# Designs tried in a protein design run: peptides against a protein of PDB entry 8RAJ. Part 24

Target 1, 54 residues: chain A of PDB entry 8RAJ
Amino acid sequence: LPAENEDPDKAVVDLHRSPPKTKDPDLTPSGIIAKVKAGDMTQETARELLLAMR

## One batch from the design tools (peptide; aimed at target 1 L50)

Design b2_p26_7_s1 (made by RFdiffusion4, then SolubleMPNN; from b2_p26_7, 19 letters changed)
Fold by OpenDDE base, seed 1:
Structure b2_p26_7_s1 (fold): chain B 54 residues (1-54), chain A 26 residues (1-26)
Amino acid sequence: as target 1 above (54 residues)
Amino acid sequence: ERRRRLEEENRRLQAEQLERRRKALR
């Protein structure tokens, strides 16, 4: 499979252009904790998001 | 407003993670 070298620039542009859909269960405290438990999010990122919620 | 702050912070953290990955692959 050609590793789609999705230009790391396109991934950053997509993160800048596509706000996480307003229905992402991932932006709730429970969703963040669930992502950390699943291994999909670092504890550091989860901490910063949970602090931004305070 | 709170949702907008969280969306902005998530965007910043994801961008920073991508930059860290790009720096680690150079």
Scores: peptide ipSAE 0.287, ipTM 0.776, DockQ to the pose 0.041
OpenDDE base, seeds 2, 3, 4, 5: peptide ipSAE 0.273, 0.277, 0.272, 0.286; ipTM 0.771, 0.771, 0.793, 0.776; seed 5 fails the geometry check

Design b2_p26_7_s2 (made by RFdiffusion4, then SolubleMPNN; from b2_p26_7, 17 letters changed)
Fold by OpenDDE base, seed 2:
Structure b2_p26_7_s2 (fold): chain B 54 residues (1-54), chain A 26 residues (1-26)
Amino acid sequence: as target 1 above (54 residues)
Amino acid sequence: RRLKRLEELNREYQQKLLEEREKALR
């Protein structure tokens, strides 16, 4: 069986299209920003959390 | 202005995470 050469470019394109599903959506930078937009988190707390992830 | 900085920090984080994954696939 020819090894399915999963084109490494398709895996890279899929990574660009589907940002990694981190197990905790609430602790992702996107989840933090969503909480700020919803009014569930202050912009200051969000900044501190995002700076701690750097 | 503050929300734009949070969106920039999110973009920087997502870029690093993509680069780390691309490096792990090489």
Scores: peptide ipSAE 0.158, ipTM 0.667, DockQ to the pose 0.033
OpenDDE base, seeds 1, 3, 4, 5: peptide ipSAE 0.152, 0.156, 0.155, 0.152; ipTM 0.666, 0.671, 0.673, 0.664; seeds 3, 4 fail the geometry check

Design b2_p26_7_s3 (made by RFdiffusion4, then SolubleMPNN; from b2_p26_7, 19 letters changed)
Fold by OpenDDE base, seed 4:
Structure b2_p26_7_s3 (fold): chain B 54 residues (1-54), chain A 26 residues (1-26)
Amino acid sequence: as target 1 above (54 residues)
Amino acid sequence: ERERRLEEENRRRQEEELKRRRAALL
């Protein structure tokens, strides 16, 4: 089986690929407040999460 | 200890109210 010539440039591009900032839009201060307003999160859990982000 | 009991009671009341509101939408 022919060895796939992995282009050495592809490995360099993957090293420079910033890890996907999975800013879960749901874990932003605004997203947490929106979940509380929607009834998807308790006010206590929201307070704990907002304090952990300070 | 009294503050913790009041916080737990308030949390429980809020959770029960959210459950009631969800059950009223089904």
Scores: peptide ipSAE 0.174, ipTM 0.738, DockQ to the pose 0.014
OpenDDE base, seeds 1, 2, 3, 5: peptide ipSAE 0.096, 0.123, 0.126, 0.133; ipTM 0.548, 0.592, 0.542, 0.633

Design b2_p26_7_s4 (made by RFdiffusion4, then SolubleMPNN; from b2_p26_7, 19 letters changed)
Fold by OpenDDE base, seed 4:
Parts: C-alpha cells; sequence; structure tokens
Structure b2_p26_7_s4 (fold): chain B 54 residues (1-54), chain A 26 residues (1-26)
C-alpha cells in the first residue's frame, strides 16, 4: 500500500487565504454537527468553529 | 504556574488547529 507521504510542509494551507467561500457542506453549522456525531471532530473544535461563524 | 498554563494553552490551541485542518480534509 503506498504510504501517503504527504509532506507536512504542503499542509501550510495559506492561513492568509480568505476563508474560501467554498460552500463546503462539511463546514456548515449542520456539517460541523454531523462531523462531531461521526467522531471526526471534537465538541470543542466544533464550538470554536460555530462561534467563528457567528 | 503562569508559564505552565500559557504553555498548556498554546499546546491546546495547536492541537485544535491541527484538528480543524484534519476535519477540513475529511
Amino acid sequence: as target 1 above (54 residues)
Amino acid sequence: RRRERLEEENRRRQAEELERRRAARL
């Protein structure tokens, strides 16, 4: 199985890139709550993301 | 004590940022 050698340096998603107005259904308030229920996100991270959207 | 609390808070913020990045890839 090819080990995904994703260079950790390519994970510099430009923090200065304006939050993409990507209608990522997964970053909506409903999508965040769904990820918490799936176990893919902590309740703490979800709270912070939901506060930042307000 | 104050330094340890700040180092703990920084470690927490870094962990939360890594989790936000993981959750945005999923």
Scores: peptide ipSAE 0.166, ipTM 0.673, DockQ to the pose 0.032
OpenDDE base, seeds 1, 2, 3, 5: peptide ipSAE 0.132, 0.147, 0.127, 0.164; ipTM 0.621, 0.645, 0.640, 0.652

Design b2_p26_8_s1 (made by RFdiffusion4, then SolubleMPNN; its pose is not in this set)
Fold by OpenDDE base, seed 5:
Structure b2_p26_8_s1 (fold): chain B 54 residues (1-54), chain A 26 residues (1-26)
Amino acid sequence: as target 1 above (54 residues)
Amino acid sequence: REGRRRRAEKRRRRERELLERKLAEE
């Protein structure tokens, strides 16, 4: 019976693939501006957060 | 690997600089 050569290295590479860092859409530069436009964040707080993301 | 990282960092910097300018014009 041909044992299907499942390459054991492909399963290990997929298991060690760090989960896509869910970039909190709210902590992106574009998400911060969306909050300012919605009135949920002050322009000053948004400026400080954008500067801290250097 | 390093050349892809440097290009991603350069894109993020340009995006921040454009967004900081838009926030200074409002």
Scores: peptide ipSAE 0.152, ipTM 0.680, DockQ to the pose 0.038
OpenDDE base, seeds 1, 2, 3, 4: peptide ipSAE 0.131, 0.132, 0.134, 0.139; ipTM 0.648, 0.648, 0.642, 0.675

Design b2_p26_8_s2 (made by RFdiffusion4, then SolubleMPNN; its pose is not in this set)
Fold by OpenDDE base, seed 3:
Structure b2_p26_8_s2 (fold): chain B 54 residues (1-54), chain A 26 residues (1-26)
Amino acid sequence: as target 1 above (54 residues)
Amino acid sequence: AEGRRRRRERERRRELEEKLRELLEK
């Protein structure tokens, strides 16, 4: 089964991009932490997303 | 001014990495 190499860089909200106003529950601080705990997101990507929200 | 900005960014990074560690250990 081809593991889709989802390029983790595409989930990197560019530090210059306004935090996406996406009401996606998955992009809340709690949703990001839940994805890391589930193994669906790297700790590094989660760190960048949480920093972009501050 | 740039050195103070880089210091604040490193401090914020460490605080976030610590919070992530505490959340993953629970």
Scores: peptide ipSAE 0.142, ipTM 0.683, DockQ to the pose 0.039
OpenDDE base, seeds 1, 2, 4, 5: peptide ipSAE 0.109, 0.115, 0.111, 0.118; ipTM 0.598, 0.621, 0.627, 0.606

Design b2_p26_8_s3 (made by RFdiffusion4, then SolubleMPNN; its pose is not in this set)
Fold by OpenDDE base, seed 1:
Structure b2_p26_8_s3 (fold): chain B 54 residues (1-54), chain A 26 residues (1-26)
Amino acid sequence: as target 1 above (54 residues)
Amino acid sequence: MEGRKAREELEKKRKEEEELLKKLLE
């Protein structure tokens, strides 16, 4: 019976998986500004988010 | 010419964002 050498290389967690760049573009100051400019966010909500990031 | 216009447009967008940010933080 051929020993299926299960290549242990399949368990190499891709260390080049950049931590999910949860650059939620939505939660950056520029992303918040863009949403307000698009009308997708209120000025008040944007102010609260921007102040919480300060 | 194209690279100058692109820089001017980026600078314009940045100024617009800065003005909006200022207004949001007033």
Scores: peptide ipSAE 0.280, ipTM 0.732, DockQ to the pose 0.021
OpenDDE base, seeds 2, 3, 4, 5: peptide ipSAE 0.268, 0.272, 0.274, 0.270; ipTM 0.721, 0.724, 0.728, 0.725

Design b2_p26_8_s4 (made by RFdiffusion4, then SolubleMPNN; its pose is not in this set)
Fold by OpenDDE base, seed 5:
Structure b2_p26_8_s4 (fold): chain B 54 residues (1-54), chain A 26 residues (1-26)
Amino acid sequence: as target 1 above (54 residues)
Amino acid sequence: KAGRERRKKREEERKEEEEKLEELLK
């Protein structure tokens, strides 16, 4: 009997893909300042973003 | 002593710049 080719195309749709954090809290004015304080953003980039939101 | 004063000055400058960013939001 021919060996059943196990179709390896179980694309495990990783349903555990966390929904895209659609509200990156880091895009709020307070989140931008928090990133600067954490060292994750430059003050120059933060200033440009905050001025664009004004 | 000079190395400690230079670190304190850079921390004060960083804090003043963070306060200016917070003031832009008022």
Scores: peptide ipSAE 0.253, ipTM 0.747, DockQ to the pose 0.017
OpenDDE base, seeds 1, 2, 3, 4: peptide ipSAE 0.247, 0.250, 0.249, 0.246; ipTM 0.743, 0.749, 0.744, 0.740

## One batch from the design tools (peptide; aimed at target 1 A46 L51)

Design b2_p27_1 (made by RFdiffusion4)
Pose (drawn by RFdiffusion4):
Structure b2_p27_1 (pose): chain A 54 residues (1-54), chain P 27 residues (1-27)
Amino acid sequence: as target 1 above (54 residues)
Amino acid sequence: EEFETALEQAEEAGLEDLADDLREWLE
C-alpha cells in the first residue's frame, strides 16, 4: 500500500541493488569434493562447478 | 590427475552421484 510513497514521475532511480560478490573464480576439484563432504555445498552446485573445470 | 584424486575422495566419501560422473568423465 503506497502510504507516503515517492513522486509519480519515476524519481529516485537508485534502488534494487545486488549484494557484494561472495565467490572464487578458480578452485581445485579436491576442494569441491571437500566442500560437499563438509556440508558447505550441494552436490548440484558442486557438479556444476566441476563441469566448468574439466 | 586432479580429477582422479577427486574421484578417489568422492568414492571414499560415499558421494555416489559425483563419483559416477567423475568416473564417466575420466573414461

Design b2_p27_1_s1 (made by RFdiffusion4, then SolubleMPNN; from b2_p27_1, 14 letters changed)
Fold by OpenDDE base, seed 4:
Structure b2_p27_1_s1 (fold): chain B 54 residues (1-54), chain A 27 residues (1-27)
Amino acid sequence: as target 1 above (54 residues)
Amino acid sequence: DELEEALREAKAAGLDDIAADLEAILA
């Protein structure tokens, strides 16, 4: 069985952490959508992150 | 626009609540 390379570095998105100076591609609007589509993020968390970008 | 692209992607994925939030941000 191919080893599911679960990328262990699930970036713990701390909603209270200052936005990283480096644009984390995983935290871009499209990156957030991609995580939700993959089941790696709840819609609720995604909504909170997107609203914080306003 | 990154937010407009995300809105299009959200709609295409059927993520209606997220799409609604993005529309509100863009308004």
Scores: peptide ipSAE 0.630, ipTM 0.933, DockQ to the pose 0.682
OpenDDE base, seeds 1, 2, 3, 5: peptide ipSAE 0.630, 0.629, 0.626, 0.630; ipTM 0.932, 0.932, 0.933, 0.932

Design b2_p27_1_s2 (made by RFdiffusion4, then SolubleMPNN; from b2_p27_1, 9 letters changed)
Fold by OpenDDE base, seed 3:
Structure b2_p27_1_s2 (fold): chain B 54 residues (1-54), chain A 27 residues (1-27)
Amino acid sequence: as target 1 above (54 residues)
Amino acid sequence: SELEEALAEAEEAGLEELAEELREMLE
């Protein structure tokens, strides 16, 4: 399967953006963990995003 | 659940702080 060109510019998590409708795979809890694992997100930012979901 | 899956992934990756947060969210 062709590597989906994840647009690196879309990786900017705007914390002020309305919580994405649960349909954005990049902003699911698993998607957040995946970004941290890939080095595309800091653990601190990930923590803040997870807290905002609580 | 989505949170349980994320917790498993965080634990496997050794992301302990995130795993702790996810555990607290699941309590």
Scores: peptide ipSAE 0.639, ipTM 0.935, DockQ to the pose 0.598
OpenDDE base, seeds 1, 2, 4, 5: peptide ipSAE 0.639, 0.639, 0.639, 0.638; ipTM 0.934, 0.934, 0.935, 0.935

Design b2_p27_1_s3 (made by RFdiffusion4, then SolubleMPNN; from b2_p27_1, 10 letters changed)
Fold by OpenDDE base, seed 3:
Structure b2_p27_1_s3 (fold): chain B 54 residues (1-54), chain A 27 residues (1-27)
Amino acid sequence: as target 1 above (54 residues)
Amino acid sequence: DEFEEALRLAEEAGLREIAEDLRAMLE
């Protein structure tokens, strides 16, 4: 059976996809701020995500 | 309000550009 290279689901936050209605705490406005503070997200990406949540 | 909470957190973190965007969204 070929080893399914499960490409690690780097949740490519598709900036163009409507934020999934997933109650993922990491995708809330506060969760985005937390990622930026942790160095896991750039400020620019965070700005784009927050603006898309309007 | 989730965005008001995010604004407070951004201000506390010194994330000035994000805070400015959030303020503009809340106006």
Scores: peptide ipSAE 0.660, ipTM 0.942, DockQ to the pose 0.746
OpenDDE base, seeds 1, 2, 4, 5: peptide ipSAE 0.659, 0.657, 0.658, 0.659; ipTM 0.943, 0.942, 0.942, 0.942

Design b2_p27_1_s4 (made by RFdiffusion4, then SolubleMPNN; from b2_p27_1, 12 letters changed)
Fold by OpenDDE base, seed 3:
Structure b2_p27_1_s4 (fold): chain B 54 residues (1-54), chain A 27 residues (1-27)
Amino acid sequence: as target 1 above (54 residues)
Amino acid sequence: SEFEEALRLAKEAGLEELAEELEAMLA
């Protein structure tokens, strides 16, 4: 699990392992966008995560 | 909201696919 003080760009995201948690700063909608912008996540993966959060 | 903020950020970053998806979710 990513630590609160961990670099969000280094956080591992697995759709099949961890459900989206809005309290996780690296898995908030804004955090997901940040990962895509940094090139650490594809838009497709981000889309799926965001859809799972709604 | 969290999704509204994400939409703004997606637009600013030029992430068109994500922006469109977020807009659809918020509509």
Scores: peptide ipSAE 0.649, ipTM 0.938, DockQ to the pose 0.696
OpenDDE base, seeds 1, 2, 4, 5: peptide ipSAE 0.646, 0.645, 0.644, 0.645; ipTM 0.938, 0.938, 0.938, 0.938

Design b2_p27_2 (made by RFdiffusion4)
Pose (drawn by RFdiffusion4):
Structure b2_p27_2 (pose): chain A 54 residues (1-54), chain P 27 residues (1-27)
Amino acid sequence: as target 1 above (54 residues)
Amino acid sequence: RELREEQERELAREKREERKKEEEEEE
């Protein structure tokens, strides 16, 4: 509900910003398996990273 | 955790797409 909303002419275009990155671009396959064994990553995401590194 | 896994999956897709474009250019 638009109580005390911004101007109707599409002012203040600085919203919807994404959070900072929390990823590393390169890893060892052993490190991928270790992340799954530690419960810190799903088999789905781990397999996806290994398909990019093989 | 979910956000990190999503970002990692996106990065892995990008690397595969780049590899596929390189293979097409070589062909």

Design b2_p27_2_s1 (made by RFdiffusion4, then SolubleMPNN; from b2_p27_2, 11 letters changed)
Fold by OpenDDE base, seed 3:
Structure b2_p27_2_s1 (fold): chain B 54 residues (1-54), chain A 27 residues (1-27)
Amino acid sequence: as target 1 above (54 residues)
Amino acid sequence: RELRERELKELARKKLEERERKRELEE
């Protein structure tokens, strides 16, 4: 039996897998901050994401 | 753009809920 203790975070990242050549640079703390600075993300959404990554 | 913000909010919510569940198993 494959021990599917694959981190549910990995399974969600793999299910949303746009082709395997873009590690979404946008899901890093630095990428989130860059989106807020570009006006592509709200400060509130960025705070929630950064809190979830901690 | 709004769809991506919703998906990111859902991921954040799931991670918070997983942490609360881990904390409740450690008490």
Scores: peptide ipSAE 0.259, ipTM 0.741, DockQ to the pose 0.273
OpenDDE base, seeds 1, 2, 4, 5: peptide ipSAE 0.178, 0.240, 0.253, 0.246; ipTM 0.679, 0.728, 0.737, 0.733

Design b2_p27_2_s2 (made by RFdiffusion4, then SolubleMPNN; from b2_p27_2, 15 letters changed)
Fold by OpenDDE base, seed 3:
Structure b2_p27_2_s2 (fold): chain B 54 residues (1-54), chain A 27 residues (1-27)
Amino acid sequence: as target 1 above (54 residues)
Amino acid sequence: MKRREEELKELAREKLKKREEERRRRE
């Protein structure tokens, strides 16, 4: 298998690339609504979370 | 399931509290 010489400059750019802020998928309006539909969250909890995002 | 829902409720309450404190600092 050819060892792809990953340029040391790409590793430095990836280290300085703040990991994409993975917006906690559970803390998105769509993720909250999906959890309520799945039965994993109460409507009350979903309402409180959605109000905190406005 | 209950623990994660409680953690999410606590995070919601903390966010609401911070927002109310920020509103009171702007009045």
Scores: peptide ipSAE 0.332, ipTM 0.784, DockQ to the pose 0.293
OpenDDE base, seeds 1, 2, 4, 5: peptide ipSAE 0.312, 0.311, 0.303, 0.222; ipTM 0.766, 0.772, 0.756, 0.737; seed 2 fails the geometry check

Design b2_p27_2_s3 (made by RFdiffusion4, then SolubleMPNN; from b2_p27_2, 12 letters changed)
Fold by OpenDDE base, seed 3:
Structure b2_p27_2_s3 (fold): chain B 54 residues (1-54), chain A 27 residues (1-27)
Amino acid sequence: as target 1 above (54 residues)
Amino acid sequence: MKRREEELKELAREKLEERRRLEELLE
């Protein structure tokens, strides 16, 4: 089978492809960090959510 | 060649910064 020369730009797009739409994009570790950085969430609430995901 | 190496270095920096912020939130 010829290895399809997938464009090197497509592999970079797959690495930047946001993880599959979990029904709440806002409850991922990355989404929680983004909300804290935006000032939309307190550090304490972020800690509680991250601990509840373990 | 240089662009892809720069992109990989940027992704590695972003992942290290994300990890550091998670560590600081879990202290």
Scores: peptide ipSAE 0.117, ipTM 0.574, DockQ to the pose 0.040
OpenDDE base, seeds 1, 2, 4, 5: peptide ipSAE 0.116, 0.107, 0.112, 0.110; ipTM 0.575, 0.568, 0.576, 0.565

Design b2_p27_2_s4 (made by RFdiffusion4, then SolubleMPNN; from b2_p27_2, 13 letters changed)
Fold by OpenDDE base, seed 3:
Structure b2_p27_2_s4 (fold): chain B 54 residues (1-54), chain A 27 residues (1-27)
Amino acid sequence: as target 1 above (54 residues)
Amino acid sequence: MKRREEELKELARKKLEERERRRREEE
């Protein structure tokens, strides 16, 4: 089965987009812990984010 | 990886600032 080359260029989150009225699900204690568990975030960055959210 | 972590840090800072603003509007 050919691995679909997902283009790495789709991560341009438009920095000029007005803050989405949706609370970013990644900016929750549970979302941060889920990213660390997935390997998408370091434990250090997760600790800093959790402190900045307190 | 580093860009995504920086974006998340900026969003966390904005969320902290919004909470501090709400606290000052309730005093």
Scores: peptide ipSAE 0.438, ipTM 0.818, DockQ to the pose 0.244
OpenDDE base, seeds 1, 2, 4, 5: peptide ipSAE 0.423, 0.437, 0.434, 0.435; ipTM 0.813, 0.817, 0.819, 0.814

Design b2_p27_3 (made by RFdiffusion4)
Pose (drawn by RFdiffusion4):
Order: C-alpha cells, then sequence, then structure tokens
Structure b2_p27_3 (pose): chain A 54 residues (1-54), chain P 27 residues (1-27)
C-alpha cells in the first residue's frame, strides 16, 4: 500500500542493488569434494563447478 | 588421492544430458 510513497514521475532511481560478491573464481576439485563432505555445499552446485573445471 | 578421484568421477557421472549440453555451450 503506497502510504507516503515517492513521486509519480519515476524519481529516485537508486534502489534494487545486489549484495557484494561471496565467491572464488578458481578452486581444486579436491576442494569441491571437501566442501560437500563438510556439508557447506550441495552436490548440485559442486557438480556444476566441476563441469566448468574439467 | 585415488579415492578422491573416484569420488570426483562418481559425482560427474550424475550429470544429466541437459547439464552436459549447458556446460559444453559455456566453453
Amino acid sequence: as target 1 above (54 residues)
Amino acid sequence: AAEEQAEIDALLAQATPEELAAAAAKK
């Protein structure tokens, strides 16, 4: 509900910003398996990263 | 090291045809 909303002319275009990056671009396969064994990553995401590195 | 390699190969064998195609298209 638009109580005390911004102007109707599409002012203040500085919203919807994403959070900072929390990823590394390069890893060892052993490190991928270790992350799964530790419960810190799903087999889905781990397999996806290994398919990019093979 | 051999056990780790077998785990890697086993995890990669789970890949679907769609996942393999998508991975090939990114290269």

Design b2_p27_3_s1 (made by RFdiffusion4, then SolubleMPNN; from b2_p27_3, 7 letters changed)
Fold by OpenDDE base, seed 1:
Parts: structure tokens; sequence; C-alpha cells
Structure b2_p27_3_s1 (fold): chain B 54 residues (1-54), chain A 27 residues (1-27)
């Protein structure tokens, strides 16, 4: 099976440009919560992203 | 789902006045 290319181009979310309208599972509300639980995202970053999405 | 929504609401309830002001300034 081809190695899951973890695309190293994690889309840099510019919170100052526009609320992230992405289909990236890592940037969905559920994906954000999952990353916080895994310790892969701080609560502060998660709050910033979620506040931008509301 | 309902669990994720409750976790989002709980997390947002911990936002500081500064974080809320920064979010409003980005609109």
Amino acid sequence: as target 1 above (54 residues)
Amino acid sequence: DAETQAEIEALLATASPEELAAAEARK
C-alpha cells in the first residue's frame, strides 16, 4: 500500500485573512477537538480557530 | 455530533476577554 503521504504542506491557516472554509479533516470542528485531545493542538489555538468559524 | 458540540462549547466558555476581542477584530 502506498505510504500515507503525510503531505508536509499542512495548509497554513491564516486566521487574519478569512475564517477557514476548509474540507481538511484537521480543520473541522471535530478534527480540532480530536487534535486537542491527542495533545497535537493547544486549547488556545483551538479557541482561535473555533471563534473564527462561528 | 452532540458530544463534539458540547466539547466545543466547553472550550469556548474558557476564552478570555482578550481572545474574544481578537476574534471580533478579525471580522
Scores: peptide ipSAE 0.597, ipTM 0.920, DockQ to the pose 0.710
OpenDDE base, seeds 2, 3, 4, 5: peptide ipSAE 0.597, 0.594, 0.592, 0.597; ipTM 0.920, 0.920, 0.920, 0.921

Design b2_p27_3_s2 (made by RFdiffusion4, then SolubleMPNN; from b2_p27_3, 11 letters changed)
Fold by OpenDDE base, seed 3:
Structure b2_p27_3_s2 (fold): chain B 54 residues (1-54), chain A 27 residues (1-27)
Amino acid sequence: as target 1 above (54 residues)
Amino acid sequence: DAETEAEIEALLATASEEELRRAEAAK
């Protein structure tokens, strides 16, 4: 049986759907930039996240 | 685009400086 390791990292962080209430390691500035570089996040969403962390 | 990328990088740098300042103030 192929273990479909659904990579749990495919949580599309949609800021319009939920405020960032989680200490998700993926919501660190470095984690956000890593997701943009991987193509898993838009630059716009990354900017909005980083602004909301100020 | 390159402008948005540069803004993201500037925000990342600012966040890193704030984390460093908090880590120093906690010693």
Scores: peptide ipSAE 0.320, ipTM 0.691, DockQ to the pose 0.114
OpenDDE base, seeds 1, 2, 4, 5: peptide ipSAE 0.301, 0.302, 0.300, 0.319; ipTM 0.714, 0.716, 0.727, 0.692

Design b2_p27_3_s3 (made by RFdiffusion4, then SolubleMPNN; from b2_p27_3 with A1D E4T A13S Q14T A22R K26A)
Fold by OpenDDE base, seed 5:
Structure b2_p27_3_s3 (fold): chain B 54 residues (1-54), chain A 27 residues (1-27)
Amino acid sequence: as target 1 above (54 residues)
Amino acid sequence: DAETQAEIDALLSTATPEELARAAAAK
């Protein structure tokens, strides 16, 4: 059975990279809050992203 | 929704441990 390529492109939101102009649902304010609640994002990273969107 | 907005506002209003450490080091 071919190994499922787990795409390791978990979008590491590099805060030093220009925010992807793509409507990534994971980078919406609601998507950021959802990731924090899931433990998939730190509060620090979420705060920096939300400040950049303001 | 209103709950998401309240959580955003809470995150934006809370100083991070890094910001607190930077403010403490500047003193």
Scores: peptide ipSAE 0.370, ipTM 0.751, DockQ to the pose 0.410
OpenDDE base, seeds 1, 2, 3, 4: peptide ipSAE 0.368, 0.369, 0.368, 0.367; ipTM 0.748, 0.749, 0.751, 0.750

Design b2_p27_4_s1 (made by RFdiffusion4, then SolubleMPNN; its pose is not in this set)
Fold by OpenDDE base, seed 4:
Structure b2_p27_4_s1 (fold): chain B 54 residues (1-54), chain A 27 residues (1-27)
Amino acid sequence: as target 1 above (54 residues)
Amino acid sequence: DEELERELLEAVDRELERERERLLEEL
């Protein structure tokens, strides 16, 4: 699963990183939907993340 | 799970459409 890079100024989603061992609330399906709704994530990045969770 | 993937993508698309509708009502 992709993880957010620990860059404090931009939540860059690294699609090539191993799944976070922590339940990052921001990487849950509901957290992804919430970020898209807030404008903090593109619909394309959200689609790629949700597809990688299947 | 392809069903869960579809339900999640449909949930994102529904939230984005509701936001688009709100932005159009403000114009």
Scores: peptide ipSAE 0.111, ipTM 0.610, DockQ to the pose 0.037
OpenDDE base, seeds 1, 2, 3, 5: peptide ipSAE 0.103, 0.107, 0.110, 0.103; ipTM 0.605, 0.608, 0.610, 0.603

Design b2_p27_4_s2 (made by RFdiffusion4, then SolubleMPNN; its pose is not in this set)
Fold by OpenDDE base, seed 3:
Structure b2_p27_4_s2 (fold): chain B 54 residues (1-54), chain A 27 residues (1-27)
Amino acid sequence: as target 1 above (54 residues)
Amino acid sequence: DEELERELLEAVEEELRRREEEELEEE
């Protein structure tokens, strides 16, 4: 059975979860901006994530 | 591309300023 369940909704970074100590390239300021451009993240969520990184 | 990045950074800077102003009004 092909496990087709890459749930696209798992890209919602839980802001209350301690940032994974893994340097997820998708959690860089540039990675966040890239997700907004791709339509994979809202501008509001991107704003909250960028604020939480400062 | 560069416009959306600028708009996101501007919106972050405006929020930081607003929070700093709100924190200073509570002291």
Scores: peptide ipSAE 0.175, ipTM 0.680, DockQ to the pose 0.717
OpenDDE base, seeds 1, 2, 4, 5: peptide ipSAE 0.175, 0.170, 0.171, 0.168; ipTM 0.676, 0.685, 0.667, 0.672

Design b2_p27_4_s3 (made by RFdiffusion4, then SolubleMPNN; its pose is not in this set)
Fold by OpenDDE base, seed 1:
Formats: sequence, structure tokens, C-alpha cells
Structure b2_p27_4_s3 (fold): chain B 54 residues (1-54), chain A 27 residues (1-27)
Amino acid sequence: as target 1 above (54 residues)
Amino acid sequence: DEALERELLEAVRREEERERRRRLEEE
């Protein structure tokens, strides 16, 4: 089988790229409320998470 | 559901007010 040319230029993970401050949209006050509305979270857990964010 | 959102936000506000009152009673 012919060896597939591994393109060596795709492996430079820029280790100096500050981790994107991707505020997990699911950990925002609005995201927590949305999970409760969807039935994916209890009101009690949502209250605890919302208190820990203030 | 605006009722659920209001209930959660009111619950948070009530716990914050309770915690604030406890801190002021310890001073």
C-alpha cells in the first residue's frame, strides 16, 4: 500500500494560544436556566451553581 | 418559561439576603 504523505504542517499546536476564554455557555446564568427549562438540571443544582457564580 | 426563571432568580436573591444578614449579625 502506498504510504499516505502525512502533511507535517498540521501538528503545530500553538502552545502559546491562551486557552480560549470560552465561557462554557452552559455555565452562564442563562445557560443554567436553559438546562433547568430543558429538564437537564434540577432547580436545586441550578440555585447552588447560580449562588457560586455571585 | 418566565415563571421558572423568576423563581430561580428570586431564590438566589433570598439566599444572598440571608447570608448578608448573618454576616451583619456576627459583627
Scores: peptide ipSAE 0.237, ipTM 0.729, DockQ to the pose 0.707
OpenDDE base, seeds 2, 3, 4, 5: peptide ipSAE 0.236, 0.233, 0.229, 0.230; ipTM 0.731, 0.727, 0.716, 0.721

Design b2_p27_4_s4 (made by RFdiffusion4, then SolubleMPNN; its pose is not in this set)
Fold by OpenDDE base, seed 1:
Structure b2_p27_4_s4 (fold): chain B 54 residues (1-54), chain A 27 residues (1-27)
Amino acid sequence: as target 1 above (54 residues)
Amino acid sequence: DEELERELLEAVRREEEERRRERLEEE
């Protein structure tokens, strides 16, 4: 079975996609902060996400 | 980055205020 390389690009939040009306805990300000603190998100991506939510 | 820290803290505060409003509308 080929190991499906889960493309690390699945973590690319489409900044141009309207935020899903689903309360995705990963897209909330608290979820963004949690990912930045864990090292799973860059500060630049976090800034772009926060600007898109404004 | 002090600007990012401010933007994050403001966004969290807004999220907490919205969650508080939603809870008060369900009572």
Scores: peptide ipSAE 0.209, ipTM 0.682, DockQ to the pose 0.041
OpenDDE base, seeds 2, 3, 4, 5: peptide ipSAE 0.204, 0.208, 0.205, 0.205; ipTM 0.679, 0.685, 0.678, 0.682

